# Designs tried in a protein design run: peptides against a protein of PDB entry 3ZOQ. Part 171

Target 1, 223 residues: chain A of PDB entry 3ZOQ
Amino acid sequence: QLLQDSWWNQLKEEFEKPYYQELREMLKREYAEQTIYPDSRDIFNALHYTSYDDVKVVILGQDPYHGPGQAQGLSFSVKPGVKQPPSLKNIFLELQQDIGCSIPNHGSLVSWAKQGVLLLNTVLTVRRGQANSHKGKGWERLTDRIIDVLSERERPVIFILWGRHAQMKKERIDTSKHFIIESTHPSPFSARNGFFGSRPFSRANAYLEKMGEAPIDWCIKDL

## One batch from the design tools (peptide; made by RFdiffusion4, then SolubleMPNN)

Design b2_p26_6_s2 (from b2_p26_6, 11 letters changed)
Fold by OpenDDE base, seed 4:
Structure b2_p26_6_s2 (fold): chain B 223 residues (1-223), chain A 26 residues (1-26)
Amino acid sequence: as target 1 above (223 residues)
Amino acid sequence: MEEEELEEYEKKLEEEAKAEYELSLE
């Protein structure tokens, strides 16, 4: 899969390593033998929509949605026409309360990605109906490297870390240069314990303005 | 506590995804 030049320069060495070659061979078998999400051409959509140099904000997810037509290679995002998952509904509720955006009639976050929001899952593939089925197969090493090269960048990045899984990556982030926004996960099981009222969208834009950068237009238009 | 909540959420998402898939085939 072809990457933008800016990401290729940062990650080219990873693709030559044994762990990635083993991951690639595993994925070839998985895609051949059963239904895997997202489509193989969409695996790196987060990197396709947001170049290394254009990253302003990072939102970490765990792994893709495992239902038909849902995953589009972006964390928390679903393709247009797909019912919004509970966590995504809560994200839009917080967006409405935080900065007054209307709840969109679809769940695609592509407009965020195009503005410099890297919507990165730590694991980039999943078997149909089997959450975390590709955990521990090599993706985490690659996505850790993505976090590392962003942490090493001189231009500051804002990391939004929802829940324990994402917050475990904080140790890889140079907090002397980069900004962290933490809360509980948007899941219905945890959202009322800190996610609601955390105002991650206005806080992210406040940091961007402080850095002299254009804020993100978080409001999503209907399709 | 968050890890336990995430595990329960993942289980529910699996059940919901299966139900939605079955509905999409009807």
Scores: peptide ipSAE 0.021, ipTM 0.575, DockQ to the pose 0.247
Fold by OpenDDE base, seed 5:
Structure b2_p26_6_s2 (fold): chain B 223 residues (1-223), chain A 26 residues (1-26)
Amino acid sequence: as target 1 above (223 residues)
Amino acid sequence: MEEEELEEYEKKLEEEAKAEYELSLE
């Protein structure tokens, strides 16, 4: 897949490394032999929608949804017409309570991505019905590099880190330059333990305004 | 999806499947 020039300049060295070549060969076999999500053309959608220079906010997920038609290459996001997963429902509930947005009739977060919200999973592919099946295959090394090059950027970034998995990446973020918003995960198992009431959307916009940047329009219109 | 989310999602699917099954018996 062709990346935008800004990401290519940051990541071109990674694509030449043995680990990525091995990952690519693995993926070729996986897509040929099994049902893999998302579609191969959608793997890098997070980078396609949000250039390196345009990143304002990062939201980290673990790996793609593993059900039919769900994953679209963006963390927490589902294609239009797909039932909203429990965590996404809770994200929209918090969005409503935080800044008064209506709950959308779909689960696509593409509008966030287009505004500079990098919706990045740490692992970018999954086998149908097998959560974390592509964990430890090389994606984490690439996505760690994505976090690193953003951390090295002079222009500040806001990292929203929901749950322990995302928070483990905090050690890679220069907190002298960048802002971190942390809470429990939006999952039904953890949302009531700190995610609800964390107000990540208004807090992110407050940081953006302080930096002299345009805030994110977090409200999602119905389709 | 996160492991915790998967567990909740699977539980919900099982509950929905049971509900659909019970409805089909009525």
Scores: peptide ipSAE 0.021, ipTM 0.575, DockQ to the pose 0.081
Fold by OpenDDE base, seed 1:
Structure b2_p26_6_s2 (fold): chain B 223 residues (1-223), chain A 26 residues (1-26)
Amino acid sequence: as target 1 above (223 residues)
Amino acid sequence: MEEEELEEYEKKLEEEAKAEYELSLE
């Protein structure tokens, strides 16, 4: 897919590597033979909405939602009109408790992406009804490189790492330059163990303000 | 632990997605 120049400059070498070519060929077969999410044009939406230079915050997810019409190429985000998944509902509950935002009537996080919140899954595609079906197929190498080039950036980034899967990426982040916000995952199975009350949104904005950056408007308007 | 939590969440999400899809077809 075509990327913005800023991301292309950072990632062009990855696209020439054998692993990515193999991934691409795999994806061609998968999209032809199976129902794959998100739409192929939406795979890189996180990079489309947030340029390399505009990244202020990174929120890592695992892989896309695997239900019809859900995934839109942004971690935790669902298309308008789609019922909010439990984890996303908990994200909005924490948002409300943290900074007083109302719970939106939709689950699209595009407004965050447009403000510099990179909503990155570590795996960018999934088969319908088969969570993690594209795990270990090459996406992780690309998304690791995305984390790496952000870590190498001089301008600091805030990484929000919910749960162990995301926290495993901490070793790739230069914590002398970049800020890490860690908690348990927003999943109903883990949210009460530390996610609720972690106040990631106000903490992220506090770091941004300290850096002289504009804070994120985390509050999402109804559609 | 979290892997088990994720697996259970994935199952729940799948069931919710199926339910929503079925509702959308009606």
Scores: peptide ipSAE 0.021, ipTM 0.547, DockQ to the pose 0.188
Fold by OpenDDE base, seed 2:
Structure b2_p26_6_s2 (fold): chain B 223 residues (1-223), chain A 26 residues (1-26)
Amino acid sequence: as target 1 above (223 residues)
Amino acid sequence: MEEEELEEYEKKLEEEAKAEYELSLE
């Protein structure tokens, strides 16, 4: 897939590296032999919807949903018509409590992505029914580089880090330039331990306003 | 999907599988 020029300029060296070539060859085999999510055309949707220069906020996920029709290349997001996963439901509950948005009748976060919210998973593909099946195959090196080039950017970024996995990336973020919002994960197993009431959406917008940037319209319209 | 969410999903799948199994025995 052709990336936007801004991302290509930042990542072109990664795509030439052996690890990525090996990953690419692995993925070719996986997509040919297995059911892999998301669709191969959607793998880089996070980068397609949000250019390098347009990134205002980053929300890190682990890997794509592994059920049929769920993953659309954006962390926590599901395609329209797909039942909202529990974590996403909790995200919308917190959104409602934080800034008063109504709970949408779908789970697509594309509207956030289009406003500069990079919805990045650390692993960008998964086998059907096999969570983390593509962990350690090379994606993490690429997505670490994505975090690195954002951290190196002069224009500040807000990183929303839900749960321990995302928070492990904090060491790669220059906190002298960038802002971090941390809480427990929105999963039903952890949401009541700090995610609920963390108000990540209003806090993110408060940082954006302090930076002189337009806030994110976090409210999602019904389809 | 995070590991915690996955565990919940797997648990749900196991519960659904058990329910389907029980239905197959009726």
Scores: peptide ipSAE 0.023, ipTM 0.587, DockQ to the pose 0.085

Design b2_p26_6_s3 (from b2_p26_6, 14 letters changed)
Fold by OpenDDE base, seed 4:
Structure b2_p26_6_s3 (fold): chain B 223 residues (1-223), chain A 26 residues (1-26)
Amino acid sequence: as target 1 above (223 residues)
Amino acid sequence: MKEEEEKEYEEQLKKEAEAVIKESEE
């Protein structure tokens, strides 16, 4: 099985739909003819690390980093040994100011994913050096369904929505059951307009505690 | 029309990728 049982039960119908079959065929051609990120085996890493039932927090991104060795199938995250992108640096700066974590010497957010933070991009693949090159090819329909099935879950979820692109998904979230944390994007172009000082990490943990759940250990250890 | 924030995000991703490529070639 491509996915864990909990996600498969929620998404199996999507994989049989024509749009996904067309997406799959497109991806086969793209991976054969172009350099595509992330590695094909890493496309669904967000779902591999965080099961449907274990999701506590969702952080939405747009599409993967399109530079060599960067993308690892998790939003905002980069593989160890890769220089931290500017947006990720700002995320760690806010983390330090919010709850006092040290800035790690790498950019891997796998430790968050393993604790129930779903690091989901709305588009899950990209061509090398071509941002949004796989936009509108079918990924958005699948990832919309991922948001929908989480919204339908009885156990509450915390959605962290940085920037307008992520915030557009708010209409798909039942705010009577789930919690939303919104701010500007961590990008250097927008971070000073609201992201810095938004304290998303402490706020998320406050919601988890109110729900009777264990908080996330957001601090990342050096490798 | 792409929203201003989307354009900014795309530009940032491009710059980030270029920086990584340059660093990897060094």
Scores: peptide ipSAE 0.033, ipTM 0.614, DockQ to the pose 0.313
Fold by OpenDDE base, seed 2:
Structure b2_p26_6_s3 (fold): chain B 223 residues (1-223), chain A 26 residues (1-26)
Amino acid sequence: as target 1 above (223 residues)
Amino acid sequence: MKEEEEKEYEEQLKKEAEAVIKESEE
């Protein structure tokens, strides 16, 4: 897929590397032989909705939802009409408690993406019903580079790192320039151990305001 | 049936999330 110029300029060298070519060939086979999520046209939706220069906040996920019709190329987000997964429900609960937003009747986070929230999974594809099935196939190298080029950017970024998997990326982030918001994962298994009450949304906006940037409107309207 | 399937799916998602968290702790 053709990326926006801002991302292309940052990532063009990666796409020419052997690892990415191998990943691409693997994906061609996977999409031909199996049901892969998201739709191939949606793989880079996070980069499509949020340009390199427009990134204000990064929220890292692991890999896409592996159920039918769920994944739309954005971390934690589900297509309209899809039942909110448990982690997403908890995200909205924290959103409500943090800044008073109503819980939306859908799970699409596209409105965040359009405002500069990069909803990036570390792995961008998955086989149906097989979580982490595309782990270690090359995506992590690309998404690490995405983190790297954002870290190298002069304009500060806020990284929201939920859970240890995301927090492992902290070493790639220049904390002298960028801000990190960390808590436990929103999963029902971990949310009560620190995610609830972490107030990532208000904290992110507080940082944005300190940087002289417009805050994110985290509230999501019903469809 | 839809509610049961939905419940099973949610349970599966919880288990998978737990596994991811555990793997990240190892």
Scores: peptide ipSAE 0.043, ipTM 0.696, DockQ to the pose 0.045; fails the geometry check
Fold by OpenDDE base, seed 5:
Structure b2_p26_6_s3 (fold): chain B 223 residues (1-223), chain A 26 residues (1-26)
Amino acid sequence: as target 1 above (223 residues)
Amino acid sequence: MKEEEEKEYEEQLKKEAEAVIKESEE
């Protein structure tokens, strides 16, 4: 897929490396022989919606939803018309409690992405019905590089790290320049252990305002 | 999308998603 110039400049060297070539060949086979999500055209949607320079906030996910019609290339986000997964429901509950937003009638987070929220999964593809089926195939190396180049950016970024998987990436983030918001994962199994009440949305906006940047409009309109 | 903690919801999510597709095809 073609990337915006700002991301291309940061990542072009990765695409020439053997690991990515192997990943690409693997993906070609997978998409030909299996049902893979998201649609191949949507794999890099997070980078398409949010340029390197426009990133204000990063929210890390693990891998895409593995059900039909769900994944749209953005972490935690589902296409309109898809029932909100449990973690996403909890995200919206915290959003409501944090800053008073209504719960939207859909699960698309595209409006966040368009405002500079990079909704990045560490693994960008998955087989239908097989969570983490593409783990360890090369995506993590690319997405680590994405985190690295953002960490190296002079303009500060806010990293929202929900759960242990995302928090493992903290070592790659220069905390002298960038702000990190950490809590337990929004999953029903962990949300009550720290996610609820963590107020990541207001905290992110407070930091943005302190930096002299426009806050994110986290409230999502109904469709 | 999901942490390992969400494993118990994966099968439910799968069934739900598959059911939606099936219904849409009928």
Scores: peptide ipSAE 0.028, ipTM 0.602, DockQ to the pose 0.114; fails the geometry check
Fold by OpenDDE base, seed 3:
Structure b2_p26_6_s3 (fold): chain B 223 residues (1-223), chain A 26 residues (1-26)
Amino acid sequence: as target 1 above (223 residues)
Amino acid sequence: MKEEEEKEYEEQLKKEAEAVIKESEE
């Protein structure tokens, strides 16, 4: 599982730190003894699809889906053929209302990732059926560093922060250089309290255009 | 077997949604 050179240059020091070594050892045991998601080869898919230099937008999630065949190493995204989780359905509803995209017949957000949308969870692994089971094990320190190095980048980034968990990372973002889009979480229990109508997709593209960058094609084709 | 797997899947999705909600409200 090799990282792209651009991310390696930014994160290589983290991988040598004791916390990450402990995390790695923990993960080895977990994958050997438990069913862990995503597949170990997919843990860093967000970084694989979107290089450090190519990041335009960041969408923060909490931790991977914990059901069979769901998680693919991208926040909110599910593998093709997997039923769309409720939060993802709401994301697509907002996408439709915001910029007129049709609801796709699958839940894969790989097309976003390939365009520079870093779909990053703060925790990158989970035990089957046990949400947040790998919380506090070291992932947060690494993903905080990912946010930090992006914040330090001269080229601006757009951070989409849905819900309080993601918004807690706002303090790590240099708002003099970077843009933040905040709303309630797309979850059915919070979406009507601000997520719906927040129009994060058009707003993100507006910022990209203002920076002289190509907008994201948020519309997802059917498979 | 298919029905049990589907039920387990739905239960897992429910738990996930609940966990996200709880943390978002904290």
Scores: peptide ipSAE 0.044, ipTM 0.680, DockQ to the pose 0.042; fails the geometry check

Design b2_p26_6_s4 (from b2_p26_6, 15 letters changed)
Fold by OpenDDE base, seed 4:
Structure b2_p26_6_s4 (fold): chain B 223 residues (1-223), chain A 26 residues (1-26)
Amino acid sequence: as target 1 above (223 residues)
Amino acid sequence: MEEEKLKEEEEKLKEEAAAIIAEAEE
């Protein structure tokens, strides 16, 4: 029985490093003095919903949504009852055009995470109303390690890299073992320049089928 | 036994996040 490696076993050494301890001390001050998103219990939700061994697909985001009640610790995802952000609306438009899924009445991507889609932001916290406020504080070093340990895994992973920021992580991915799907970002400012028509969902499933793995059910049910 | 170990390790990640909160409230 192949012991499923947990994220803790993969990352425990990082949590003991000085950079992470400094990040942790910073976060304590930030959560005490400012409104920080997501809720502190939701910071590692991407790792909670998708174990190391269960990762089939990775979708990289930058940092959490910075509005009230939006962020839930998953890239691009918003809590039920929250208005879909413009980038997420475009993701669902591409999903509809790619594989015929209906646009859901909510923005939660938890169903993807539970199927092995790691919805990872490179920065895992943000101040209310201040995009990228926790950039360069240590999260990027931890999330780089997450990418590294996935790249080192023997079982192939599919990396979906939307936009320049995510694509900068390509240098950390062993392309001899793993698959990469690249396009422009789903943002309204870039989606028409290559995201629309990129068909990342059908392409990801095509790779999974070639590997003998179950495809992702990308269609999201209405709540 | 493997599922129990995975749960214990998932709890360690939750404990790390919870520790950040608990120490911020202190």
Scores: peptide ipSAE 0.103, ipTM 0.676, DockQ to the pose 0.020; fails the geometry check
Fold by OpenDDE base, seed 3:
Structure b2_p26_6_s4 (fold): chain B 223 residues (1-223), chain A 26 residues (1-26)
Amino acid sequence: as target 1 above (223 residues)
Amino acid sequence: MEEEKLKEEEEKLKEEAAAIIAEAEE
């Protein structure tokens, strides 16, 4: 068994940098004075569920859901019992069309994360009701480093890049080693322009098979 | 021995996240 590298070993130098210290101070104020999502314990859930070495697939989001009880520190994912957001519904529709999975009765993608799907937002916190309120505060530099260290990894990674914001990160990915699956965003405003029919799930598994790795079980069971 | 070290390093990441929480709750 190849020894697994920890995220701490990959990121510890970032936590000592001034930008991150400034971000941390900002977050302390925000969590004290405002309602911030996700719960502070869940900020790094993507890294907790999927170790550096266990990453097989990356799905990039922008920032967390900004409604009560929604965000759980994983891109596109919502806590059980929360109504599925429109983009997530479309993800499940494509999943059904692509590989025949049933639509789950919840929106938690934790089962993907546990299998090596890094569900990473580029910004990891948000104010209640204020989308992108923590944009440009330092998270992007940390998450860029996450992408960079994955790009530097010898074992290939599959990056699923939905929409323009995620696709802007393509320049940081060594495409000689890693695979990229691109389409329009699953949002109702863009899904019919290329997301539907893009078959990202079967395509990801096809790459995994070529690499001699176990495919992802993308089907999500009801709770 | 190496597995134990890896577990310790992962716990450090959790501690960093927890530190943000603890300081915000004060």
Scores: peptide ipSAE 0.084, ipTM 0.668, DockQ to the pose 0.019; fails the geometry check
Fold by OpenDDE base, seed 2:
Structure b2_p26_6_s4 (fold): chain B 223 residues (1-223), chain A 26 residues (1-26)
Amino acid sequence: as target 1 above (223 residues)
Amino acid sequence: MEEEKLKEEEEKLKEEAAAIIAEAEE
């Protein structure tokens, strides 16, 4: 891909800013002194699997799973062999109801990422057993910039915003160019209040087709 | 031991940045 369409080109200025340097120093201490998820080599997996230019769809999460072996640097995704968290189970239930996909025997969403689904958490790290422990440490500024540069992109993006936290990012998205799919969160506490039946997968593909782009194969193969 | 871990994690974070750079060079 062209340099201008790379994440590095889009984000290099952020990495040079004091806030990110402070975040980096914080992370160095955190990883040294505590158990932090995901593995440090997996922090930017969402960007690794889906280049700036290849982004078709964005699915926003809050922060990584905080249990052992769960987080793999992709929102809602868990490593193979890990029990599917309740929200992910509900995602697969909606996937089945929406477009007829079978429920996979694992929770890895890497196949989505490889097709242009940016599985981005707003906070990219977490302490073991401590949800939101790295909230307000600088990640939100970087991930806001990720949203901003996507919003500024001429080629349209589809943003899937589940729940209030993700929906708060809508103000950063140019809805004259980009498409928004909103519903309640897939969490068991909210899924029955609008997530189920929201059909985000077919709706996303419908937008992609209108744009003349290849749809996402949302169905996940068993491992 | 703590300093060693800090250095190791610093290197890992640099590797992440390097991976993003490598993508740009493709």
Scores: peptide ipSAE 0.036, ipTM 0.574, DockQ to the pose 0.019
Fold by OpenDDE base, seed 1:
Structure b2_p26_6_s4 (fold): chain B 223 residues (1-223), chain A 26 residues (1-26)
Amino acid sequence: as target 1 above (223 residues)
Amino acid sequence: MEEEKLKEEEEKLKEEAAAIIAEAEE
């Protein structure tokens, strides 16, 4: 089995930088004084489930869900037993229309992560009930580095960029090597303007097959 | 040996996340 390079090897230098130390100090205060999501053990779940070398697809989110028990450290994903957020429901609707998958009875995308779908938020923490409360605190620099090191990887990656926020990261991606799938955001406010019918799942698999890689089994089984 | 080393490196990310909590609880 080919030894996969770890995210630690790619990111260890970032953790020593002043910006991250400041972020860390902020997070210590936040977790001590506020209710912060996800659980601190889950902050890096996207990196835990999908190694650097195993990344086939990247799906960018903004920041974690800010309700109790929702966020699990994966973009758009919610823990089992949690009601599917509107954007996630639309993702599953598109999945059904795109490739015929049944809508799962839960919102966990862990099965995607385990197959090489990096479910990365640009900001990895949030205060309870306060969307984007940790924006501009340092996470974006770390997650930009994650995008950068993937862009530098020789083996191609597929980036799925839903909405303007994610699409702003396109400038960091070497499009001579990597593939971009863009549409409007799955949010109810934007999904009808291009997300529905964008067929990101079949398109991603088509690229994977073209590269000689195994496609993603996007269909999620009920729990 | 290399696999063990990779596992050790991945655990450092977990430790980093855990350290945030541990230090916040102090």
Scores: peptide ipSAE 0.188, ipTM 0.733, DockQ to the pose 0.019; fails the geometry check

